Peptides against a protein of PDB entry 1IK9. Designs and how they scored, part 62

Target 1, 211 residues: chain A of PDB entry 1IK9
Amino acid sequence: MERKISRIHLVSEPSITHFLQVSWEKTLESGFVITLTDGHSAWTGTVSESEISQEADDMAMEKGKYVGELRKALLSGAGPADVYTFNFSKESCYFFFEKNLKDVSFRLGSFNLEKVENPAEVIRELICYCLDTIAENQAKNEHLQKENERLLRDWNDVQGRFEKCVSAKEALETDLYKRFILVLNEKKTKIRSLHNKLLNAAQEREKDIKQ
Target 2, 207 residues: chain A of PDB entry 1IK9 as posed
Amino acid sequence: MERKISRIHLVSEPSITHFLQVSWEKTLESGFVITLTDGHSAWTGTVSESEISQEADDMAMEKGKYVGELRKALLSADVYTFNFSKESAYFFFEKNLKDVSFRLGSFNLEKVENPAEVIRELIAYALDTIAENQAKNEHLQKENERLLRDWNDVQGRFEKAVSAKEALETDLYKRFILVLNEKKTKIRSLHNKLLNAAQEREKDIKQ
Target 3, 195 residues: chain B of PDB entry 1IK9 as posed
Amino acid sequence: MERKISRIHLVSEPSITHFLQVSWEKTLESGFVITLTDGHSAWTGTVSESEISQEADDMAMEKGKYVGELRKALLSVYTFNFSKESAYFFFEKNLKDVSFRLGSFNLEKVENPAEVIRELIAYALDTIAENQAKNEHLQKENERLLRDWNDVQGRFEKAVSAKEALETDLYKRFILVLNEKKTKIRSLHNKLLNA

## One batch from the design tools (peptide; made by RFdiffusion4, then SolubleMPNN)

Design b1_p12_6_s2 (from b1_p12_6, 4 letters changed)
Fold by OpenDDE base, seed 4:
Structure b1_p12_6_s2 (fold): chain B 211 residues (1-211), chain C 211 residues (1-211), chain A 12 residues (1-12)
Amino acid sequence: as target 1 above (211 residues)
Amino acid sequence: as target 1 above (211 residues)
Amino acid sequence: DLFEEFLKDPTE
């Protein structure tokens, strides 16, 4: 079971934050349980897949698109854009919500709710779910933080090895060139010496021919 | 202001989860506000620094150690060890808690609470705080996840550059030696050729003298 | 070592 709790404002009670809990199995399309509370009273309704399909048909909207709008309305917690207006009659237990576009508002859905006999149980369970979610998210945060610290250490270690490799490559190139130049200069000196000896021997032979 | 909400079980109502909210400024030692709720009723009390000091003195416990025990009792949400027992009288509004050790239980603290006139406001505000905490922790999780993914990419990039540097170092050494051997062999061949020319010139001179 | 053979003078 998946669950989302959001805060909403009812048009009838704009000064009192209400909480909208939606619970579903795997997908919102398969139906859901909606729970509304003001922190004192609670109201619950079950919405079937057939009701969702009927509402989509009545709206002439494709079911997947309609469910996408339901997800935005019921699960987002009305984002800062107040795109969704929520209405509830405590007398009729009729809950309906509208999508407010720039030039048009239209009813997106409506549900009959029932007043919960023991709202304290629903409220306690809702708070428990919030506390469980906080604990799970804290544990995930601590795990991700430890992984970040590990990855940062591993990155620094590889970076330091890389820098040492770069420096060692440059040092190797420099050392090899220095050694090679020394050996080549020695061989060049030997070639020059032998060439001079050959020139001297040729000059001596030319002197010996000239008596 | 810092706040912690925990679930507790009262000895008087073990089947009903209660919620213990503690709110404080910077440190629990400076005093705190304690709020108890069962999801229908709420009770609040303010505990001063002087009351904390008096309770520590009465227990013959060092204040910092006592505050450490208060933090474990009131902020931990009774961990799986049930080390702390909570008691509350709805009639007297007297809240007290005990630390249960293997062979001894002792009273750790006691507070007079007052019944909140509008518990729904306290409960709504508590749920709002839970939802805010969930949203903050989700945003932190998403951030840490993105950072982990970044650090992993950065690690892979440096690792790949390091491997290329190692391979390039080995390739450079091999190439430099090959080039140097070619040049040196050319110089060695030239030295041998010049040396043979000198020997031949000396042998021709010795023939010319014997002639 | 290729380097030591490399350093050897062929006249030595």
Scores: peptide ipSAE 0.022, ipTM 0.846, DockQ to the pose 0.587; fails the geometry check
Fold by OpenDDE base, seed 1:
Structure b1_p12_6_s2 (fold): chain B 211 residues (1-211), chain C 211 residues (1-211), chain A 12 residues (1-12)
Amino acid sequence: as target 1 above (211 residues)
Amino acid sequence: as target 1 above (211 residues)
Amino acid sequence: DLFEEFLKDPTE
């Protein structure tokens, strides 16, 4: 089961933060349980896949688009743009929400809720879920932080080895060329010396023929 | 201000999860605000630095050690080892907690709380804090995850460059030696040819002198 | 050492 808790403002009680819990299996399309609380009272309702389909049909909206709007409204809370307006009657237990566009507001959905007899149990369970989520996220954060620090060390280590390899390659090339030039110059000197000896021998032979 | 919310079990109500909120400035030693709720009622109390010092003195415990025990008791909740037992009287609003050791249990601290007139406001604020903490931790998790993925890519990139540098160093060494051997062998062949020409010229001169 | 072998004059 997936769950999302959001803070919302009701049109009837704009000064009192309400909490909207939505719980579903796999996809919101398959239906969901909605729970509303003000920290004193709680109300719950089950919305079936059939009701979601009926609301989409009544709105003449494609089901996937409608579910997408439901997801935005019910799981994000009223985003910072007041795009969604939430209404709840405590007398009728009727919950409805509107999407506010620039030129038109329309009812996006409506649900009949039931007042929970023991709201404290719902509130305690909701707080427990929040605390569990905090603990899980903290453990994940600590793990990711340690992994980041490890990866950074590993990166620095291989970067340092890479820089040493580059420098060692340049040093090797320079050293090999220097050594080669020394040997080549020795062989060139020997060739020059042998050529000079050949020239001298030829000149001496030409002198000996001329007596 | 720092805050920690923990779930606890009261000896008087072991089936009802209570929530213990502790709020403090910089260090728990400087005093704290404690809030207890069962999701229906709430109780709060302020504990001063003077009261913490007095409790430490009454226990004949070093203040830093006492604050360390307070931190473990009040901020961790009852850890999985039932090391701390929490007691609360709704009639007297007296909250106390014990540390359970193998051979001795002792009262670690006690606080007079006051019943909150509007517990719903405290509960709503507590849920808001939990939701804010979840949102902050989620954003941090997403950031750390993206950073991990970046660091892993950067590590793979430099590792691949390092391996290429190692291979290029070995290839360079091999290529330079091969080229050097070719040039050296050419010079050695030229030296041998010149020596043979010198030997032949000397033999011809010795024949001409004997003639 | 390939370099020492490289340095060896084959006249030795």
Scores: peptide ipSAE 0.025, ipTM 0.846, DockQ to the pose 0.467; fails the geometry check
Fold by OpenDDE base, seed 3:
Structure b1_p12_6_s2 (fold): chain B 211 residues (1-211), chain C 211 residues (1-211), chain A 12 residues (1-12)
Amino acid sequence: as target 1 above (211 residues)
Amino acid sequence: as target 1 above (211 residues)
Amino acid sequence: DLFEEFLKDPTE
């Protein structure tokens, strides 16, 4: 089961932060449980897949698009743009929310809730979930930080090896050329010496023929 | 101001999770505010630096060591080892906790709390803090994940360049030796040819003298 | 060793 808790403001009680918990299995489209609390009282309702489908049809909206709007309204809370307005009657236990589009607001959905008899249990469970989520996220953060530090070290090590390899390649090329030039110069000197000996031998023969 | 929320179990109510919030400025040693809640009622007390010092002295414990035990008891909650046992009287508003050491338990500290008149406000603020902490930790997780993915790409890029550099160094060495052998063999052939010409010239001179 | 073969003078 997945769940999301969001803070919302009710039009009827704008000074009091309320908390909206939505819980679902796999997809919000398959239905969900909605829980509202003010830290003293709690209210819960179950929304079925059929109700979601009916609301989408009544609005002449494609189901996936409607569920996308439900996700934005119910799982993100009142985003900074006040795009979604929340209303709740404690007397009727009727929860409804509107989407604000420029100068026009329209009802996006409505839910009949039931007052929870033991709100303290719901509040405790909600706080437990928050604390568990914090602990899980902290453990993930510590893991990611350690991996990040490892990857940075590994990057520095390979970078240093790469730079050494580049320098070693240049040094090798230079050293090989220097060694080759030395050996070639010895062979060139021997060629020149042999050529001079041949020229001298030819000149001596020409002198011996001239007696 | 720093704060930590922990879940605890009270000896008097072992079936009901309680929440212990501790808030402090800079160091727990300078004093703190303790808040206890069961999701319906809340109790708060202020502990001064002087009270912490007095409790450390009464226990014949060094202040830093005592604060270290307070930190383990009050900020970690009931760890998996049940090292700390929590007691609270709703009638007297007296909170005390014990450290369990094998077969011996001793009182580590005690606080007089006051019942909060508006527990819903404390509970709402506590939930708000949890939600804010979740959001902050999520943002940090997303950032660290993106950095981790970047570092992994950068590592793979440098590793691939390094492997290419190693292969290029080996190929360069092999190519340079091959080219050099070819040039050297040409010089060796020329030396042999000149040497043979010198030997032939010497043999012809020896024939001409015998003639 | 390519280098030792390289150093050998064909007249040695």
Scores: peptide ipSAE 0.023, ipTM 0.845, DockQ to the pose 0.604; fails the geometry check
Fold by OpenDDE base, seed 2:
Structure b1_p12_6_s2 (fold): chain B 211 residues (1-211), chain C 211 residues (1-211), chain A 12 residues (1-12)
Amino acid sequence: as target 1 above (211 residues)
Amino acid sequence: as target 1 above (211 residues)
Amino acid sequence: DLFEEFLKDPTE
């Protein structure tokens, strides 16, 4: 089961933060359980897949688009843009919410909730879920931090090896050329010496012919 | 201000999860505010630095060690080892906790709490803090994840450059030796040719002298 | 290029 808790403001009680809990299986489209609390009382309702489909049809909206709007409204809380307005009557237990656009406001959905007999249990369970989520997220953070530290070390190690490889390539080229120059200069000297010996032998022969 | 919320079990109400909120400035040693809630009622008390010092002295414990035990008891919740036992009387508003070791149990501390008049506000604020902490931890997780993905790309890029550098170093050495062998063989051929010309010139001179 | 200078025959 997936779950999201958000804070909302009700039009009827704008000074009291309410908490909206939504629980669903795999997809919000398959239906969900909605719970509202003010930290003292709680109200819960079940919304079926058929109700979601009917609301989409009544709105002449494609179901996937409608569920996309439900997800934005119910799982994100009231974003800073007040795009979604929430209403609840404690007397009728009727919860409804509207999408507010610049030129158009319309009801996005409505739910009948039931007052929870033991709100303390629902509130405790909600706090437990928050604490569990904090602990899980902390464990993920610690894991990601350790992985970052590992990756940074591994990067520094290979970067240092790469820099050494570049320097070693340049040094190798320079050293090989120096060694080659020594050997080739020795061969050049030998060629010059042999050429001079040939010239001297030719000059001596020309002297012997001239008697 | 630093804050920690933990879940605890009271000896008097072992079936009802209670929440222990501790709030402090910089260090727990400087004093703290403790809040207990069952999701319906709340109780709050202030513990001063002087009370912490007095409790440490009464226990004949070094203050830093005592604060270390307070931190373990109050900020970690009841760990799975039940090393800390929590007690609360709703009638007297007296909260106390014990450290349980194999051979010794002793009272670690005790606090007088006051019943909160508006527990819903305290509970809402507690839930808000949990939701804020979740959002902050999610933002940290997303940041660390993006950083991990960056570091992994950077590692793969430098690793690939390093492997290319190693291969290029080996190829350079091989190519330089091949080129050197060509030039050296040309010089060796020239030396052999000049040496043969010298031998022929010497043989011709020896023929001319015998003639 | 050090290599091209190396290729030059010292007799040319």
Scores: peptide ipSAE 0.025, ipTM 0.845, DockQ to the pose 0.660; fails the geometry check

Design b1_p12_6_s3 (from b1_p12_6, 5 letters changed)
Fold by OpenDDE base, seed 2:
Structure b1_p12_6_s3 (fold): chain B 211 residues (1-211), chain C 211 residues (1-211), chain A 12 residues (1-12)
Amino acid sequence: as target 1 above (211 residues)
Amino acid sequence: as target 1 above (211 residues)
Amino acid sequence: DLFEEFLEDPTE
């Protein structure tokens, strides 16, 4: 089961933060359980897949688009843009919410909730879920931090090896050229020496012919 | 201000999860505010630095060690080892906790709490803090994830450059040796040719002298 | 290339 808790403001009680809990299986489209609390009382309702489909049809909206709007409204809380307005009557237990656009406001959905007999249990369970989520997220953070530290070390190690490889390539080229020049100069010296010996032998032969 | 919320079990109400909120400035040693709630009622008390010091002295414990035990007891919740036992009387508003070791149990501390008049506000604020903490931890997780993805790309890039550098170093050495062998062989051929010319000239001179 | 210059001068 997936779950999201958000804080909302009700038009009827704008000074009291309410908490909206939505629980669903795999997809919000398959239906969900909605719970509203003010930290003292709680109200819960079940919204079926058929109700979601009917609301989409009544709105002449494609179901996937409608569910996309439900997800934005119910799972994100009231974003800073007040795009979604929430209403609840404690007397009728009727919850409804509207999408507010610049030129158009319309009811996006409505739910009948039931007052929870033991709100303390619902509130405790909600706090437990928050604490569990904090602990899980902390464990993920610690894991990601350790991975970051590992990856940074591994990057520094290979970067250092790469820099050494570049330097070693340049040094190798320079050293090989120096060694090659020494050997080639020795061979050039030997060629020059042999050429001079040939010239001397030719000059001596020319002297012997001239008697 | 630093804050920690933990869940605890009271000896008097072992079936009802209670929440222990501790708030402090910089260090727990400087004093703290403790809040207990069952999701319906709340009780709050202030513990001063002087009370912490007095409790440490009464226990004949070094203050830093005592604060270390307070931190373990009050900020970690009841760990799975039940090393800390929590007690609360709703009638007297007296909260106390014990450290349980194999052979010794002793009272670690005790606090007088006051019943909160508006527990819903305290509970809402507690839930808000949990939701804020979740949002902050999610933002940290997303940041760390993006950093991990960056570091992994950077590692792969430098690793690929390093492998290319290693291969290029080996190829350079091989190519330089091949080129050097060609030049050296040409010089060796010239030396051999000149040496043969010298031998022939010497043989011709020996023929001319015998002639 | 120092190597090409060395190849082209047959006289040294």
Scores: peptide ipSAE 0.020, ipTM 0.844, DockQ to the pose 0.456
Fold by OpenDDE base, seed 5:
Structure b1_p12_6_s3 (fold): chain B 211 residues (1-211), chain C 211 residues (1-211), chain A 12 residues (1-12)
Amino acid sequence: as target 1 above (211 residues)
Amino acid sequence: as target 1 above (211 residues)
Amino acid sequence: DLFEEFLEDPTE
């Protein structure tokens, strides 16, 4: 089961924060349970897949698009832009919400809710879920933090090895060139010496022929 | 202000989860506000720095050690090991808690609470705090995840550059040795050729002298 | 060292 709790403001009670809980199995499209609470009373309703399909058809909206709008309205809370307006009558237990666009407002959905007999149990369970979610998110954050610290160490280690490799490559090239130049110069000197000996031998032979 | 909400079980109502909220400024030692709720009623009390000091003195415990035990009892919730037992009388509004060790149980602290007139407001604010904490932790989680992904990319990039550098170093050494061997062999061949020319010139001169 | 082996080749 998936669950989302959102803070909402009702048009009838704008000074009192209400909480809208939505719970569903796998997908919101397959139906969901809504719970509304003011921290004292609670109201719950079940919305079936068939009702979602019928509402989409009545709105002449594609089911996937309609469910997408339901998800934005019911799971995102009242975003800071007042895009969704929530209405509830405690007398009729009728909950409805509107999407407010720049030039057009329209009703997005409506649900009949039932007053919960034991609202304290629903509120306690809601708080428990919040606390469990906090604990899970904290554990995940601690894990991610430790992993980031590990990755940073691993990056520094490889970066240091890379810099050493670059330096070692440059040093190797320089050292090899220096050593080879020395050896080549020795061989060039030997060649020059042998050439001079040949020239001298030729000059001596020319002298011996000239008696 | 710092705040912690914990799930607790009261000895008098073991089937009903209660919530213990503790709020304080900077340090728990400077005093704190406690709120107990069952999701219907709420009870609040203020504990001053002077009361904390007096309780530590009455227990013959160092203040820092006592505050450390208060923190474990009141902020950690009932850990899975039933180390702390919580008691509350709705009639007397007397809250007390015990530390249960292997061979010894002792009272760790006690507070007089007052019943809140508007428990719904306290409960709503508690839920709001939980939702805000969830949102903050989610945002932190998303940030840490993005940073983790960045660090992993950066590590892979440097690792790939390092491997290329290692390969390039080995290739450079091999290429330089091959090139220098070729040049040195040419010079050695030239030296051998010049030596043979000198030997031939010497042999010709010996023939000319014997003639 | 390949370099030393190459230098020690006695066919000077």
Scores: peptide ipSAE 0.021, ipTM 0.844, DockQ to the pose 0.484
Fold by OpenDDE base, seed 3:
Structure b1_p12_6_s3 (fold): chain B 211 residues (1-211), chain C 211 residues (1-211), chain A 12 residues (1-12)
Amino acid sequence: as target 1 above (211 residues)
Amino acid sequence: as target 1 above (211 residues)
Amino acid sequence: DLFEEFLEDPTE
């Protein structure tokens, strides 16, 4: 089961932060449980897949698009743009929310809730979930931080090896050319010496023929 | 101001999770505010630096060591080892906790709390803090994940360049030696040819003298 | 070492 808790403000009680918990299995489209609390009282309702489908049809909206709007309204809370307005009657236990589009607001959905008999249990469970989520996220953060530090070290190590390899390649090329030139110069000197000996031998023969 | 929320179990109410919030400025040693809640009622007390010092002295414990035990008891909650046992009287508003050491338990500290008149406000603020902490930790997780993915790409890029550099170094060495051998063989052939010409010239001179 | 073998052979 997945769940999301969001803070919302009710039009009827704008000074009091309320908390909206939505819980679902796999997809919000398959239905969900909605829980509202003010830290003293709690209210819960179950919304079925059929109700979601009916609301989408009544609005002449494609189901996936409607569920996308439900996700934005119910799981993100009142985003900074006040795009969604929340209303709740404690007397009727009727919860409804509107989407604000420029100068026009329209009802996006409505839910009949039931007052929870033991709100303290719901509040405790909600706080437990928050604390568990914090602990899980902290453990993930610590893991990611350690991996990040490892990857940075590994990157520095390979970078240093790469730079050494580049320098070693340049040094090798230079050294091999120097050695090659030395050996070639010795062979060139020997060729010159042999050529001079041949020229001298030819000149001596020409002198011996001239007696 | 720093704060930590922990779940605890009271000896008097072992079936009901309670929440212990501790808030402090800079160091727990300088004093703190303790808040206890069961999701319906809340109790708060202020503990001064002087009270912490007095409790450390009464226990004949060094202040830093005592604060270290307070930190383990009050900020970690009931760890898996049940090292700390929590007691609270709703009638007297007296909170005390014990450290369990093998077969011996001793009182580590005690606080007089006051019942909060408006527990819903404390509970709402506590939930708000949890939600804010979740959001902050999520943002940090997303950032660290993106950096981790970047570092992994950068590592793979440098590793690939390094492997290419190693292969290029080996190929360069092999190519340079092959080219060197070819040029040297040409010079050796020329030396051999000149040497043979010198030997032939010497043999012809020896024939001409015998003639 | 192909290079050392090549250097030591004075006849090639």
Scores: peptide ipSAE 0.020, ipTM 0.844, DockQ to the pose 0.408; fails the geometry check
Fold by OpenDDE base, seed 1:
Order: C-alpha cells, then sequence, then structure tokens
Structure b1_p12_6_s3 (fold): chain B 211 residues (1-211), chain C 211 residues (1-211), chain A 12 residues (1-12)
C-alpha cells in the first residue's frame, strides 16, 4: 500500500491546517482511501475504481487525465499556486475539491466521508507513519552520504593515479628519447670516423701509385 | 531551535502510543520544552537549565553524564531494549521516566506538565513539522542520489582514462624500442660495412707493397 | 632495462 499525507486548507476553515491522507494499492486509478483530520476529528472514505471512472465520465474527461488531476490535487496538497481548492462540510461529511484555472474553476471530484469514532487512533497512526517515514529517510540519507564520501575518495584516488600515469608517460618518452639520442650520436660518430679512415687510406694509395 | 519527536509507551497506557516532543536551543543542557500527546490530549512543560542541574545533583550524577542519559531517554524514545520506562499521570500531569538496568531501575527524571487547552493546535503543528521534515529529507535524498550518480559517472570516466593511459604508456614504450632497434641496426650494419671496406683496403695496400 | 641490454650488446 502506498500512502501520502498532505497539508490542505479548507475554504470553510482557512486558518486551520487540515491533513489529507490518501492510501492506495499500486495506482490511484484502482481506488483509494481518503482520510481527513484537523488534529481533533477525523473523517474517512473509500473511493472505488468505479467511482473514479464515473467521476471521469461525469466530467467528460479521459480517465488517465482525470487520474492525473486527482494525483496532483490529492497527493501534492494545494501547491503554492492555489490551483486546487478544498471544501468539506462537517455536517454532511461531503468533501469536494475544485481546480482553479485562469478563466474557469471546476469541481474535480467529490467524496462522501464518514466521521471516525476514535479520531485519536487515526491521528496516532498518522503520526507513527510520519515518524517511520522520517526514520527511513534519515537512514537512506546517512547511507547516501557515506556512499558519496566513498565515491569522492575513490574518484580522488583514481584521479591522482591518472595524473601520475600522465606524468610518468611524458617522463618515459623524454627519457627514452634522451638515451636513444646518446646512442645514435655515438654510432654516427663511429660512422664518421670510419669514413675518414677510408678517405685517408684511398689518398695514401693514390700517393703510393704516383713513385 | 532543534526538535525531536519520539514514540513512547506509558506504563499506564501500554496499548496507546504516545508521542514525546522535545524542543531545545543548541544543547539539551540549556533546557528544553517537552510536549506529550496521545493524539487527543496534549501536555507541555518547560524544563530549565537550573532544573536539569538540580536533577543531576539530586541523582548525584555528573551533569554531562546526566544530560547524556536525558538525550538517550527523551530523544531516542524507548529503544528496542526497553531501557527506559515512561510514566505519566493525567490527573497530576506528572511525567517521570526510569532507566532500567539489569539489577537496578532508577528514576532518571521527572517533569510537571500542563494540559494544553487546544490540543488540536499542538497536534496539527506536530504533524506539520513531520511533513516538513519528510519534504526536506526527500529533497536531500534526491540531491544525494543525483550526486551519487554524478560521482559514479565521474569515477567511471577517470577510471577509463586511467586504464587508457596505462595501456598507452606500455604501447609507447614498446613502439619506441621497436623504432630505436630498427635505426640502431641500420647504423650497426653501416659500421660493419665500413670496417670491412677498411680491412680490404689494408689488404690491397699490403699486396701492392709486396709487389 | 631493455634499453641498457640493447646498448651493452656489442656484437649486434
Amino acid sequence: as target 1 above (211 residues)
Amino acid sequence: as target 1 above (211 residues)
Amino acid sequence: DLFEEFLEDPTE
């Protein structure tokens, strides 16, 4: 089961933060349980896949688009842009929400809720879920932080080895060329010396023929 | 201000999860605000630095050690080892907690709380704090995850460059030696040829002198 | 060092 808790403001009680919990299996399309609380009272309702389909049909909206709007409205809370307006009657237990566009507001959905007899149990469970989520996220954060630090060390280590390899390659090339030049120069000197000896021998032979 | 919310079990109400909120400035030693709720009622109390010092003195415990025990008791909740037992009287609003050791249990601290007139406001604020903490931790998790993925890519990139540098160094060495051998062998062949020409010229000169 | 070995071989 997936769950999301959001803060919402009700039109009737704009000064009192309400909490909207939505719980569903796999997809919001398959239906969901909605729970509303003000920290004193709680109300819950189950919305079936059939009701979601009916609301989409009544709105003449494609089901996937409608579910997308439901997801935005019910799981994000009223985003900073007041795009969604939430209404709840405590007398009728009727919950409805509107999407506010620039030129038109329309009812996006409506649900009949039931007042929970023991709201404290719902509130305690909601707080427990929040605390569990905090603990899980903290453990994940600590793990990711340690992994980041490890990866950074590993990166620095291989970067340092790479820089040493580059420098060693350049040094090797320079050293090999220097050594090679020395040996080549020695061989060139020997060749020049041997050529000079050959020239001298030829000149001496030409002198000996001329007596 | 720092805050921690913990689940606790009261000896008087072991089936009802209570929530213990502790709020403090910089250190728990400087004093703290404690809030207890069952999701219906709430109780709060302020504990001063002087009261913490007095409790430490009354226990004949070193203050730093006592604050360390307070931190473990009040901020961790009852850890899985039932090391701390929490007691609260709704009639007297007296909250106390014990540390359970193998051979001795002792009262670690006690606080007089006051019943909150509007517990719903405290509960709403507590849920708001939990939701804010979840949102912050989620954003941090997403950031750390993206950073991990970046660091992993950067590590793979430099590792691949390093391996190429190692291979290029070995290839360079091998190529330079092969080229040097070819040039040296050419020079050695030329030296041998010149020596043979010198020997032949000397032999011819010795024949001409004997003639 | 392959280079030293190559340099010291007086016969090749």
Scores: peptide ipSAE 0.021, ipTM 0.844, DockQ to the pose 0.367

